# Peptides against a protein of PDB entry 6JX3, part 24

Target 1, 85 residues: chain A of PDB entry 6JX3
Amino acid sequence: AEFRLRPEISVAQTDYGMVLLDGRSGEYWQLNDTAALIVQRLLDGHSPADVAQFLTSEYEVERTDAERDIAALVTSLKENGMALP

## One batch from the design tools (peptide; made by RFdiffusion4, then SolubleMPNN)

Design b2_p13_7_s1 (from b2_p13_7, 4 letters changed)
Fold by OpenDDE base, seed 1:
Structure b2_p13_7_s1 (fold): chain B 85 residues (1-85), chain A 13 residues (1-13)
Amino acid sequence: as target 1 above (85 residues)
Amino acid sequence: KRPYVRPSITRLR
């Protein structure tokens, strides 16, 4: 399954990082650098496995932890109405 | 490798 943002969600790049805006509710969320990186790669078509490999190659993180964090972020984005199920 | 920071999202006011 592809990772996709909901149609009403817009991505804004600000001087303070990536922000996701809900055009219907007006709610918006800021992503930290790691979250933004993960989202960008997923939106570009990389699989969670691809992203985990990238993280473990570049950062001091174990594969299991990377996989956990990616999954948790995706779940959070879905539950908070930003990503499609 | 560089330090790892867990991903996070923050609801803005």
Scores: peptide ipSAE 0.795, ipTM 0.952, DockQ to the pose 0.899
Fold by OpenDDE base, seed 5:
Structure b2_p13_7_s1 (fold): chain B 85 residues (1-85), chain A 13 residues (1-13)
Amino acid sequence: as target 1 above (85 residues)
Amino acid sequence: KRPYVRPSITRLR
């Protein structure tokens, strides 16, 4: 399944990092650098497996940890109303 | 390879 943000969510780049803004509620969330990187790659059409491979190649992280962290982030984004289920 | 920081999100107010 494709990772997509909810239609009401806007992406903003700020001096303090990536922010996701809900245009309906006005709530917004700041992503740290790793989260932003993951989201950007997913939005660009890379699969979670692609992202995990990227993380393990660039960062000091094991594949299983990368996969877990990607999945947890995606779940969090869905549960907090930013990504489509 | 670079040090890894786990992804995080923070709700802003």
Scores: peptide ipSAE 0.796, ipTM 0.952, DockQ to the pose 0.893
Fold by OpenDDE base, seed 4:
Structure b2_p13_7_s1 (fold): chain B 85 residues (1-85), chain A 13 residues (1-13)
Amino acid sequence: as target 1 above (85 residues)
Amino acid sequence: KRPYVRPSITRLR
C-alpha cells in the first residue's frame, strides 16, 4: 500500500532536520536523518523493500534490521497521527 | 558503507 501523510500534516525542512507538523492539533515531531531519509523515499513511491535495499547498500546495517526499523518507523508515524493507516 | 543510526522521531513541545 502507498505510504501517505495525513492531509493535516505539513513537512518542514529545518536546520535541525525534517519536522512533521499537525496543523490541527499543533503537535509536531522531529525526525532524525535516517527517519527523514526513509520517509522521503516512501513519499517518493519507493516500497519498504526498496528502502531496505537502499539502506543496506549505503549503511552498515543488515537487511533484517533495516526492515524492522522501517516497519517500526511506519507504525510510529501511523500511531502518532502523521501517516494514513 | 556509512555508520547506521536507527530511525527515530521525537515529539517537540
Scores: peptide ipSAE 0.795, ipTM 0.952, DockQ to the pose 0.898
Fold by OpenDDE base, seed 2:
Structure b2_p13_7_s1 (fold): chain B 85 residues (1-85), chain A 13 residues (1-13)
Amino acid sequence: as target 1 above (85 residues)
Amino acid sequence: KRPYVRPSITRLR
């Protein structure tokens, strides 16, 4: 399924990295570099499998670990009201 | 390959 942010979520690029802002609640979250990279690729239409392949090609991470970390991030983004279910 | 850091999100105030 397509990864999408909730409509009230805005993406801001700061000197310290990507921040996701909820325009309704005023809450916002900072993503570390890896999380930002994953989100960017998912929003660009890459599948979690594509992202995992990218991570294993560029970084010292095993496929299983990359897949787990991507899934955990997506779950967190959904549970914290940033991504659509 | 580059060192890997697990993805994380942090709620800001």
Scores: peptide ipSAE 0.794, ipTM 0.952, DockQ to the pose 0.900

Design b2_p13_7_s2 (from b2_p13_7, 5 letters changed)
Fold by OpenDDE base, seed 2:
Structure b2_p13_7_s2 (fold): chain B 85 residues (1-85), chain A 13 residues (1-13)
Amino acid sequence: as target 1 above (85 residues)
Amino acid sequence: KRPYVRPRITRLR
C-alpha cells in the first residue's frame, strides 16, 4: 500500500530540518536527515525495499538494519498520527 | 559510503 501522510499534516522545510505539522492539534515533529530522506522517498512512491536499497548503497548500514529502521520509523509516524495506516 | 545515523523524530513544543 502507498505511504501517505494524514490530510491534516503539513510538511515544512526549515533550516533545522524537515518538520511535520498537525494542523488540527498544533503538534509538530522534527525529523532528522535520515528520517526526512526516508519519508521523502516513500512519499515519492518508493517501496520500503527500494528505500532500504538506497540506504545501503549510500550509507554505512546493512540491509537488515536499514529495513528495521525504516519499519520502525513508519510505525512511529502512524502511531503518532502523521501517516495513514 | 557516508556514516549512517538512525532515523529520529522529535516532538516539538
Scores: peptide ipSAE 0.796, ipTM 0.952, DockQ to the pose 0.896
Fold by OpenDDE base, seed 4:
Structure b2_p13_7_s2 (fold): chain B 85 residues (1-85), chain A 13 residues (1-13)
Amino acid sequence: as target 1 above (85 residues)
Amino acid sequence: KRPYVRPRITRLR
């Protein structure tokens, strides 16, 4: 299934990185560069496997670590009400 | 390859 943000979530780009704003609660979250990159690629339709391959190709990270970090981020985004389950 | 930093989200208040 595709990665999607909840409809109440808006994305903003700031000098300090990507921010996700919950229009209902008013809560907002800042993503570091890696998290923003992952989210952007997932939203563009890349699979977690695609993103892991991208990370290992561009950054000093092993495949297993990339996969874990992507999965943990996705879980966090879902649990914190930013992404659809 | 570039240095890798783990993804992080931070709740802002």
Scores: peptide ipSAE 0.797, ipTM 0.952, DockQ to the pose 0.901
Fold by OpenDDE base, seed 1:
Structure b2_p13_7_s2 (fold): chain B 85 residues (1-85), chain A 13 residues (1-13)
Amino acid sequence: as target 1 above (85 residues)
Amino acid sequence: KRPYVRPRITRLR
């Protein structure tokens, strides 16, 4: 399934990194650089596998760790109401 | 390769 943000979520680029704002609840979250990079690539249509390959090619991370971290981030974004299920 | 930092989200208020 394609990764998508919920329609009420707005994305802001700030000096402190990517921020996601829920226009209904008023809650907002800061993403660190790695999380922002993953989200950007997923929104661009890359699969989690594509993103994992990208991370392992650019960063000192093992494939299994990259896959775990991507999956955990996606789950967190869904659970916190930022991404569609 | 660059140092890896795990992805993190932080709720703001």
Scores: peptide ipSAE 0.797, ipTM 0.952, DockQ to the pose 0.884
Fold by OpenDDE base, seed 5:
Structure b2_p13_7_s2 (fold): chain B 85 residues (1-85), chain A 13 residues (1-13)
Amino acid sequence: as target 1 above (85 residues)
Amino acid sequence: KRPYVRPRITRLR
């Protein structure tokens, strides 16, 4: 399925990077640069496979590790109420 | 290629 943020989640850009804010609970999370990059590409409509290809092309990471890290991030975002299931 | 840092999210207070 398409990666989407929950409607109550806002994206903020700060001096320290991307922050996701839950407008209902007031909880918010900071993403490091890699997490922000992955989220941005997924929101732009790239598949996890597309993102993995991008990561392996630009960074010193193996395909399997990139795929694992993307999947783990997506799971975390869903479990923590930021992304739709 | 650039050094790779694993993705991380941090709950803020």
Scores: peptide ipSAE 0.797, ipTM 0.952, DockQ to the pose 0.905

Design b2_p13_7_s3 (from b2_p13_7, 5 letters changed)
Fold by OpenDDE base, seed 4:
Structure b2_p13_7_s3 (fold): chain B 85 residues (1-85), chain A 13 residues (1-13)
Amino acid sequence: as target 1 above (85 residues)
Amino acid sequence: RKPYVRPRITRLR
């Protein structure tokens, strides 16, 4: 299934990284560079598997760790009301 | 390959 942000979530780029703002609650979240990279690629239509491959090619991370970290991030984004289930 | 930093989200207030 396609990774999508909830409609009330807006994306902002700041000097300190990507920020996701909930327009209804007013809560906002800062993503570190890795999280932002993952989110950007998912939003661009890459699968988690594609993103894992990208991470392992660009960074000193093993495939299993990349897959785990992507899955955990996606879960967190869903649970915290940023991404659609 | 570059050093890897695990993804992190931080709630801001």
Scores: peptide ipSAE 0.797, ipTM 0.952, DockQ to the pose 0.899
Fold by OpenDDE base, seed 2:
Structure b2_p13_7_s3 (fold): chain B 85 residues (1-85), chain A 13 residues (1-13)
Amino acid sequence: as target 1 above (85 residues)
Amino acid sequence: RKPYVRPRITRLR
């Protein structure tokens, strides 16, 4: 299934990194560079597998660790109300 | 390849 942000979530690019803002609650979350990169690629339509391949190619990370970290991030984004289930 | 930092999200106030 397609990774999508909830409709109330806005993305802000700041000098301090990507921020996700919930327009209803006023909550906002800062993503570090890795998280932002993952989110951007998922939103662009890349699969988690594609993102894992990208991470292992660009960074000193093993495939299993990349897959785990992507899955954990996606889960966190869903659980914290930023991404659709 | 570049050093890897795990993805993090941080709630802001």
Scores: peptide ipSAE 0.797, ipTM 0.952, DockQ to the pose 0.897
Fold by OpenDDE base, seed 1:
Structure b2_p13_7_s3 (fold): chain B 85 residues (1-85), chain A 13 residues (1-13)
Amino acid sequence: as target 1 above (85 residues)
Amino acid sequence: RKPYVRPRITRLR
């Protein structure tokens, strides 16, 4: 399934990194650089597998760890109301 | 390859 943000979520680029704002609740979240990079690539249409390959090529991380971290981030974004299920 | 930092989200208020 395609990764998508919920329609009420706005993305802001700040000096402190990517911020996601829920326009209904007013809740907002900061993403660190790795999380922002993953989200950007997923929103661009890359699969989690594509993103894992990218991470292992650019960063000192093993494939299994990259896959776990991507999956955990996606789950967190869904559970916290930022991404569509 | 660059040092890896795990993805993190932080709730702001």
Scores: peptide ipSAE 0.797, ipTM 0.952, DockQ to the pose 0.892
Fold by OpenDDE base, seed 5:
Structure b2_p13_7_s3 (fold): chain B 85 residues (1-85), chain A 13 residues (1-13)
Amino acid sequence: as target 1 above (85 residues)
Amino acid sequence: RKPYVRPRITRLR
């Protein structure tokens, strides 16, 4: 399925990077640069496979590790109420 | 290729 943020989630850009804010609960999370990059590409409509290819081309990471890290991030975003299931 | 840093999210207070 398409990666989407929950409607109550807002994206903010700060001096320290991307922050996701839940407008209902007031909880918010900071993403490091890699997490922000992955989220941005997924929101732009790239598949996890596309993102993995991008990561392996730009960074010193193996395909399997990139795929694992993307999947783990997506799971975390869903479990923590930021992304739709 | 750049050094890789694994993705991380941090709950803020």
Scores: peptide ipSAE 0.797, ipTM 0.952, DockQ to the pose 0.904

Design b2_p13_7_s4 (from b2_p13_7, 4 letters changed)
Fold by OpenDDE base, seed 1:
Structure b2_p13_7_s4 (fold): chain B 85 residues (1-85), chain A 13 residues (1-13)
Amino acid sequence: as target 1 above (85 residues)
Amino acid sequence: KKPYVRPRITRLR
């Protein structure tokens, strides 16, 4: 399924990295570099499998760990109201 | 390959 942000969420680039802002509540979240990279690739239409392959090719991480971390991030973004279910 | 850092999100105030 396609990864999408909720319509009220905006992406901002700051001196400290990617921030996701909720235009309704005013709540916002900082993403570290890895989280930002994953989100950017998912928003570009890459699948979680594509992202896992990318991470294992570029970084010192095993496939199972990459898959776990991607899944956990996506779940967190959905549960915290940033991504559509 | 580059060192890997796990993804993290942090709520801001």
Scores: peptide ipSAE 0.798, ipTM 0.953, DockQ to the pose 0.893
Fold by OpenDDE base, seed 5:
Structure b2_p13_7_s4 (fold): chain B 85 residues (1-85), chain A 13 residues (1-13)
Amino acid sequence: as target 1 above (85 residues)
Amino acid sequence: KKPYVRPRITRLR
Protein backbone atom coordinates (compact mmCIF):
# COMPACT_ATOMS: atom_id res chain seq x y z
CA ALA B 1 0.00 0.00 0.00
CA GLU B 2 1.31 3.41 -1.01
CA PHE B 3 1.97 5.94 1.72
CA ARG B 4 0.19 9.19 0.92
CA LEU B 5 -0.72 12.32 2.78
CA ARG B 6 -4.34 13.34 2.89
CA PRO B 7 -5.15 15.91 0.20
CA GLU B 8 -5.78 18.64 2.75
CA ILE B 9 -2.32 18.22 4.28
CA SER B 10 0.44 20.60 3.26
CA VAL B 11 4.12 20.20 3.95
CA ALA B 12 5.98 23.22 5.22
CA GLN B 13 9.67 23.58 5.82
CA THR B 14 10.46 25.78 8.79
CA ASP B 15 13.61 26.81 10.56
CA TYR B 16 12.77 24.11 13.07
CA GLY B 17 12.06 21.31 10.60
CA MET B 18 9.18 19.76 8.70
CA VAL B 19 5.65 20.75 9.63
CA LEU B 20 2.46 19.13 8.37
CA LEU B 21 -0.51 21.48 8.17
CA ASP B 22 -4.15 20.49 7.84
CA GLY B 23 -5.66 23.11 5.57
CA ARG B 24 -9.18 22.35 6.76
CA SER B 25 -8.79 22.28 10.52
CA GLY B 26 -5.73 24.47 10.84
CA GLU B 27 -4.03 21.87 13.01
CA TYR B 28 -0.37 21.27 12.42
CA TRP B 29 2.38 18.97 13.60
CA GLN B 30 6.12 19.25 13.79
CA LEU B 31 8.23 16.29 12.79
CA ASN B 32 11.67 15.73 14.20
CA ASP B 33 14.49 14.98 11.80
CA THR B 34 14.03 11.22 11.86
CA ALA B 35 10.28 11.45 11.31
CA ALA B 36 10.79 13.90 8.47
CA LEU B 37 13.35 11.62 6.86
CA ILE B 38 11.02 8.64 7.06
CA VAL B 39 8.08 10.60 5.66
CA GLN B 40 10.16 12.02 2.83
CA ARG B 41 11.40 8.60 1.78
CA LEU B 42 7.94 7.06 1.97
CA LEU B 43 6.51 9.90 -0.12
CA ASP B 44 9.30 9.33 -2.62
CA GLY B 45 8.02 5.79 -3.10
CA HIS B 46 10.32 3.81 -0.85
CA SER B 47 8.74 0.95 1.03
CA PRO B 48 8.89 0.70 4.81
CA ALA B 49 11.42 -2.07 4.28
CA ASP B 50 13.54 0.25 2.15
CA VAL B 51 13.37 2.91 4.83
CA ALA B 52 14.31 0.44 7.54
CA GLN B 53 17.32 -0.63 5.52
CA PHE B 54 18.30 2.98 5.05
CA LEU B 55 18.01 3.73 8.75
CA THR B 56 20.08 0.74 9.80
CA SER B 57 22.78 1.65 7.31
CA GLU B 58 23.02 5.28 8.40
CA TYR B 59 22.14 5.22 12.09
CA GLU B 60 22.91 3.26 15.22
CA VAL B 61 19.63 1.36 15.19
CA GLU B 62 18.76 -2.31 14.83
CA ARG B 63 16.48 -3.48 12.03
CA THR B 64 13.68 -4.54 14.34
CA ASP B 65 13.72 -1.19 16.13
CA ALA B 66 13.74 0.71 12.85
CA GLU B 67 10.80 -1.31 11.54
CA ARG B 68 8.87 -0.76 14.75
CA ASP B 69 9.52 2.96 14.74
CA ILE B 70 8.51 3.33 11.09
CA ALA B 71 5.30 1.39 11.66
CA ALA B 72 4.48 3.41 14.77
CA LEU B 73 5.07 6.68 12.94
CA VAL B 74 2.89 5.64 10.00
CA THR B 75 0.14 4.61 12.39
CA SER B 76 0.37 7.92 14.22
CA LEU B 77 0.22 9.89 10.98
CA LYS B 78 -2.88 7.97 9.91
CA GLU B 79 -4.57 8.21 13.29
CA ASN B 80 -3.91 11.92 13.54
CA GLY B 81 -5.42 12.57 10.12
CA MET B 82 -2.26 13.37 8.19
CA ALA B 83 -1.86 10.21 6.10
CA LEU B 84 -4.45 8.29 4.11
CA PRO B 85 -5.50 4.91 5.55
CA LYS A 1 26.87 5.47 11.87
CA LYS A 2 25.06 8.42 13.37
CA PRO A 3 23.29 8.38 16.72
CA TYR A 4 19.68 7.32 16.31
CA VAL A 5 16.79 9.43 17.55
CA ARG A 6 13.36 7.85 17.40
CA PRO A 7 10.83 9.56 15.14
CA ARG A 8 8.56 12.00 16.90
CA ILE A 9 5.62 14.15 15.93
CA THR A 10 4.49 17.06 18.07
CA ARG A 11 1.12 18.74 17.81
CA LEU A 12 1.49 22.48 17.58
CA ARG A 13 -0.96 24.97 19.05
Scores: peptide ipSAE 0.799, ipTM 0.953, DockQ to the pose 0.907
Fold by OpenDDE base, seed 4:
Structure b2_p13_7_s4 (fold): chain B 85 residues (1-85), chain A 13 residues (1-13)
Amino acid sequence: as target 1 above (85 residues)
Amino acid sequence: KKPYVRPRITRLR
């Protein structure tokens, strides 16, 4: 399954990090560096498993924690109307 | 390896 943003969502880069803007509601969300990294890789076509492997290779995180955090982020992005279900 | 910070999203108004 491909991770995709909803069509009304725009991505912006700010001094404070990645921001996702809903062009219809006007609401927007700031992502911290880790969240932005995950989203970027998913949008580039990497699977959650690929992203987890990347995180564990670059950061002091265990595989299970990385997988959990990726899944939770994806769920949040879907539930908050940023990513397609 | 770099220190890990859990992913976080913050709603802005």
Scores: peptide ipSAE 0.798, ipTM 0.953, DockQ to the pose 0.901
Fold by OpenDDE base, seed 2:
Structure b2_p13_7_s4 (fold): chain B 85 residues (1-85), chain A 13 residues (1-13)
Amino acid sequence: as target 1 above (85 residues)
Amino acid sequence: KKPYVRPRITRLR
């Protein structure tokens, strides 16, 4: 399934990182660099497996840890109303 | 390879 942001969510790039803004509630969230990178790649159509492979190739992280962290991030984005189920 | 920092989201006020 394709990773998508909810239609009310806007993405802003700031000097302090990526920010996701809910235009309806006014809530907004800052993503650290790793989270932003993951979200960007998912939005570009890469699978979580693709992203995990990318992370392990570029960063000091094991595959299982990368997969866990990606899954947890996706869950958090969905639960906090930023990503579609 | 670069040091890995776990992904994090933070609610802003």
Scores: peptide ipSAE 0.797, ipTM 0.953, DockQ to the pose 0.902

Design b2_p13_8_s1 (from b2_p13_8, 8 letters changed)
Fold by OpenDDE base, seed 4:
Structure b2_p13_8_s1 (fold): chain B 85 residues (1-85), chain A 13 residues (1-13)
Amino acid sequence: as target 1 above (85 residues)
Amino acid sequence: MMKHIDMPELKRR
């Protein structure tokens, strides 16, 4: 299924990087560069497989590690109430 | 409350 943020989550670009803000709770998460890159590509409609291929092509990371990083991020975003299940 | 999501830093090829 398509990766989507929950309706209450807003994306903000700051001088310190991407921030996800929960408009209901007031919680917000600052993403580092890797996390922001993955989230941006997922939100643009790229599949996790697409993102893994992108990461391994552009960066010094192995496919298995890229896949693990993407899966871990997606899980974290869902569990922390940022992304839809 | 502000939290962080820090994935492993990547180095460009």
Scores: peptide ipSAE 0.601, ipTM 0.915, DockQ to the pose 0.912
Fold by OpenDDE base, seed 2:
Structure b2_p13_8_s1 (fold): chain B 85 residues (1-85), chain A 13 residues (1-13)
Amino acid sequence: as target 1 above (85 residues)
Amino acid sequence: MMKHIDMPELKRR
C-alpha cells in the first residue's frame, strides 16, 4: 500500500529541515535530513524498496541497513499518528 | 510541543 500521512498532518519546510505538524494536537515533529529524504521519497510514490535503492546508490549505506532504517521510520510514523496504517 | 525524528545521518558517496 502507498505511504500516506494522516489527514490532520501537514508538512512544512523550515530552515532546519522538514517539520510534520499535527493540526489537532499542535505537536511538531522535526525530521533530520535522512528522515526527511525518506519521507519525501515515500510521499512522492516511491516504494520502500525504491527508497532503499536510492539511498544505497547516493550514500554510504548498505542495502540491509537502509531497509531496516526505512522500516523503522515508517513504523514510527504510523505508531506516532503521523502516517496511516 | 516539539518532538524529533532522527534517523542515522548518511554520508554522500
Scores: peptide ipSAE 0.589, ipTM 0.914, DockQ to the pose 0.916
Fold by OpenDDE base, seed 5:
Structure b2_p13_8_s1 (fold): chain B 85 residues (1-85), chain A 13 residues (1-13)
Amino acid sequence: as target 1 above (85 residues)
Amino acid sequence: MMKHIDMPELKRR
């Protein structure tokens, strides 16, 4: 299944980075640039493989490290109730 | 409550 945020989660852009806001609880998560980039690409409909290819092409990162970063972020977002399982 | 998600920063090629 594609990466999707939970219905109660909204995306906001702030001076300090992307924020994911839980509209029910008021809890929010500020993402640094790397995390925001990955989330944006996933939300735009790119697969994790697409995102890994993008990262390795645009940044000084190896494919395996890019894949780890993406997997870790996706896992974190799911575990913290921001993304659908 | 505010939380943070900080992934390793990447250097552009």
Scores: peptide ipSAE 0.604, ipTM 0.915, DockQ to the pose 0.898
Fold by OpenDDE base, seed 1:
Structure b2_p13_8_s1 (fold): chain B 85 residues (1-85), chain A 13 residues (1-13)
Amino acid sequence: as target 1 above (85 residues)
Amino acid sequence: MMKHIDMPELKRR
């Protein structure tokens, strides 16, 4: 299934990185550069596997670590109510 | 309250 944010979530760019805002609760999460990069790629329609391949090609990271980081991020986004399950 | 999602920073090849 396509990675999607919940409809109440908006994206804002700040000097300190990407921020996801919940327009209903007022909660917001700041993403560091790695997290923001992954989210952007997922929102652009890349699969987690695509993103892992991208990360390993562009950055000094092992495939297994990239996959784990992506999975952890997706889990966090879902658990915190930012992404649709 | 600002919440944070911090993944390991990556170094470009």
Scores: peptide ipSAE 0.584, ipTM 0.913, DockQ to the pose 0.916

## One batch from the design tools (peptide; made by RFdiffusion4, then SolubleMPNN)

Design b2_p14_1_s1 (from b2_p14_1 with K6R L11R S14R)
Fold by OpenDDE base, seed 4:
Structure b2_p14_1_s1 (fold): chain B 85 residues (1-85), chain A 14 residues (1-14)
Amino acid sequence: as target 1 above (85 residues)
Amino acid sequence: KKPYVRPSITRLGR
């Protein structure tokens, strides 16, 4: 299924990295570089499998670790009200 | 390949 942010979430690029802002609650979150990269690729339409392949190609990470980290991030984004279920 | 840092999110507040 397509990864999508909730409609009330805005994306901002700052000198400190990607920030997601909830326009309704005012809550906002900082993503580190890896999280931002994953989110960007998912929003561009890449599957988690695609992203895992990308990570293992570019970074010193094993496939299973990449897949775990992507899944955990997606879950966190959903649970914290940033991504649609 | 580049060093890998696990993805993280940090709540900055309201």
Scores: peptide ipSAE 0.789, ipTM 0.949, DockQ to the pose 0.963
Fold by OpenDDE base, seed 2:
Structure b2_p14_1_s1 (fold): chain B 85 residues (1-85), chain A 14 residues (1-14)
Amino acid sequence: as target 1 above (85 residues)
Amino acid sequence: KKPYVRPSITRLGR
């Protein structure tokens, strides 16, 4: 299924990294560089498997760990109201 | 390959 942000969420690029803003509540979340990279690729239409492959090719991370971390991030984004279920 | 840092999100509030 396609990864999508909730309609009230906007992305801001700051000098300190990616921030996701809830336009209704005013709440905002900062993503570290890895999280931002994952989100960017998912929003571009890459599957979690694609992202895992990308991470293992560029970074010192094993496939299983990359998959786990991607899944955990997606879960967090959904549970904290940033991504659609 | 680059050092890997696990993804994280931090709620900054309002």
Scores: peptide ipSAE 0.788, ipTM 0.949, DockQ to the pose 0.926
Fold by OpenDDE base, seed 5:
Structure b2_p14_1_s1 (fold): chain B 85 residues (1-85), chain A 14 residues (1-14)
Amino acid sequence: as target 1 above (85 residues)
Amino acid sequence: KKPYVRPSITRLGR
């Protein structure tokens, strides 16, 4: 399924990296560089498989680890109210 | 290839 942020979530670029802000609750989260990269690619329409391939191509990470980390991040974003289920 | 850092998110506040 398509990865999408919840409508109340906005993306901000700060001097310290990507931040996701919940416009309703005021809660906001900072993403590290890897998380931001993954989110950006997913939002651009790349599949998790695409992102995993990208990560293994660019970084010292195995495919299974990349896939696990992507899935865990997506789950976290959903559970913390940033991404649509 | 570049060193890999696992993705993380940190709640900054509300």
Scores: peptide ipSAE 0.789, ipTM 0.950, DockQ to the pose 0.971
Fold by OpenDDE base, seed 1:
Structure b2_p14_1_s1 (fold): chain B 85 residues (1-85), chain A 14 residues (1-14)
Amino acid sequence: as target 1 above (85 residues)
Amino acid sequence: KKPYVRPSITRLGR
């Protein structure tokens, strides 16, 4: 299934990184550089497997760790009301 | 390859 943000979520780019704002609750979250990179690629239509391959090619990370971290991030984004299930 | 930092999210407020 495709990764999508909830419709009430707005994306802002700041000097401190990507920020996601919930227009209904007013909650806003900052993503670190790695999280922002993952979200950007997922929103562009890349699969988690694609993103894992990208991470292992550019960063000092093992494939299994990359896959785990991507999955954990996606779970967090869904649980915190930013991404659609 | 670049140093890897695990992805993180931080709630800034409401």
Scores: peptide ipSAE 0.789, ipTM 0.949, DockQ to the pose 0.964

Design b2_p14_1_s2 (from b2_p14_1, 7 letters changed)
Fold by OpenDDE base, seed 1:
Structure b2_p14_1_s2 (fold): chain B 85 residues (1-85), chain A 14 residues (1-14)
Amino acid sequence: as target 1 above (85 residues)
Amino acid sequence: KRPYVRPRLRRLGR
């Protein structure tokens, strides 16, 4: 399924990197560079598998670890109200 | 290849 942010979420670039702001609750979250990269690629229409392949090609990470980290991030984004289920 | 840092999500506040 397509990865999408909830409509109330805004993306901002700040001194702390990528930040996701919930316009309803006022909560905001900082993504480190890896998380931001993953989110950007998912929003561009890449699958988690595509992103894992990208990570293993560019970074010192094993495929299994990349897949786990992507899945965990996606879950966190959904559970914290940033991404649609 | 570049060093890998695991993705992190941190709540900054509200």
Scores: peptide ipSAE 0.779, ipTM 0.946, DockQ to the pose 0.954
Fold by OpenDDE base, seed 5:
Structure b2_p14_1_s2 (fold): chain B 85 residues (1-85), chain A 14 residues (1-14)
Amino acid sequence: as target 1 above (85 residues)
Amino acid sequence: KRPYVRPRLRRLGR
């Protein structure tokens, strides 16, 4: 299924990086550069496989590690109420 | 290729 943020989540670009804000609870989370890159590509319609390929082509990371990190991030975003299941 | 930093989420608060 397509990666999507929950409707109450807003994306903010700050001097400190990407922030996701829950407009209902007021909770907000900061993403580091890699997390922001992954989220941006997923929101643009790239699959996790596409993102893994991108990471391995641009960064010193193995495919397995990239896939693990993407999956863990997506899980965290869902579990913390930022992404739709 | 660039050095890789694992993705991280940081809860900033409410």
Scores: peptide ipSAE 0.778, ipTM 0.945, DockQ to the pose 0.957
Fold by OpenDDE base, seed 2:
Formats: structure tokens, sequence, C-alpha cells
Structure b2_p14_1_s2 (fold): chain B 85 residues (1-85), chain A 14 residues (1-14)
């Protein structure tokens, strides 16, 4: 389904990369460039499959590795309270 | 194609 951030999460662009801030708990997380790219595309409405295709087209990564990494990131974002289930 | 770096989340704190 649709990837969405929790309503209490704010996105900040910093010189060090994308940061997600939980306005309720005060927790904040930094995303590296790849994670930020994935999140941006998911938020734009691309499916994980779309993102995997994008990654394999632009980067030296195999499809299965891209799919695994996307899935793991999404899981982490959900488990750490940044993305909606 | 560009070098690939796996996605990472880093908890910066509270």
Amino acid sequence: as target 1 above (85 residues)
Amino acid sequence: KRPYVRPRLRRLGR
C-alpha cells in the first residue's frame, strides 16, 4: 500500500543529509543518501518495485539486493515509529 | 552506473 510518514514526523534537509524528527518524542534519525532517495521516491508514490528498478538502472546494484535493502529500510522506518504501518 | 551504498538509518538521539 501507500508509504506514509507518521503525522508527528517532520523531514529536514541538512548539509549532512535527510533527517526525520519525531515531534512528540524528540527522536531524530539521519538517512544516508540512498535511504533519502528511497524515502523520497516512496513518498512521491512510487512502489518498492519502481524504486528497485530505479536503483538498478542508476547504481551498481542487483535487483534482489535493491529489493532487500528497500524492504529492510521500510521495515526499519515502521519499527522505529517514522512510517505508518 | 554509480557506486551503490546500502541505505542506512542512524539514530542521532532524543
Scores: peptide ipSAE 0.777, ipTM 0.945, DockQ to the pose 0.962
Fold by OpenDDE base, seed 4:
Structure b2_p14_1_s2 (fold): chain B 85 residues (1-85), chain A 14 residues (1-14)
Amino acid sequence: as target 1 above (85 residues)
Amino acid sequence: KRPYVRPRLRRLGR
C-alpha cells in the first residue's frame, strides 16, 4: 500500500533536519537524517523493499537490519499520527 | 559505504 502522511501533517526542512508538524494537535517531531531519507523515499513512491536496497547500497547496514528499521519507523509514524494506516 | 545511523523520531512537543 502507498505510504502517505495524514492530511494535517506538514513537512518542514530545517537546518537541524526534517520536522513533521501536526496542524491540528500542534505536535511536531524531528527526524534524524536516516528517518528523513526513508520518509522522503517512501513519499516518492518507493516500497520499503526499495528503501532497504537503497540503504544497504549506500550505508554500512545489513538488509535485515535495514528492513527492520524501516518497518519500525513506519509503525512509529502511523502510531504517532503522522502517517495514514 | 557510509556509517549507518538507525532512524529516529524525536517528539519536540507542542
Scores: peptide ipSAE 0.778, ipTM 0.945, DockQ to the pose 0.950

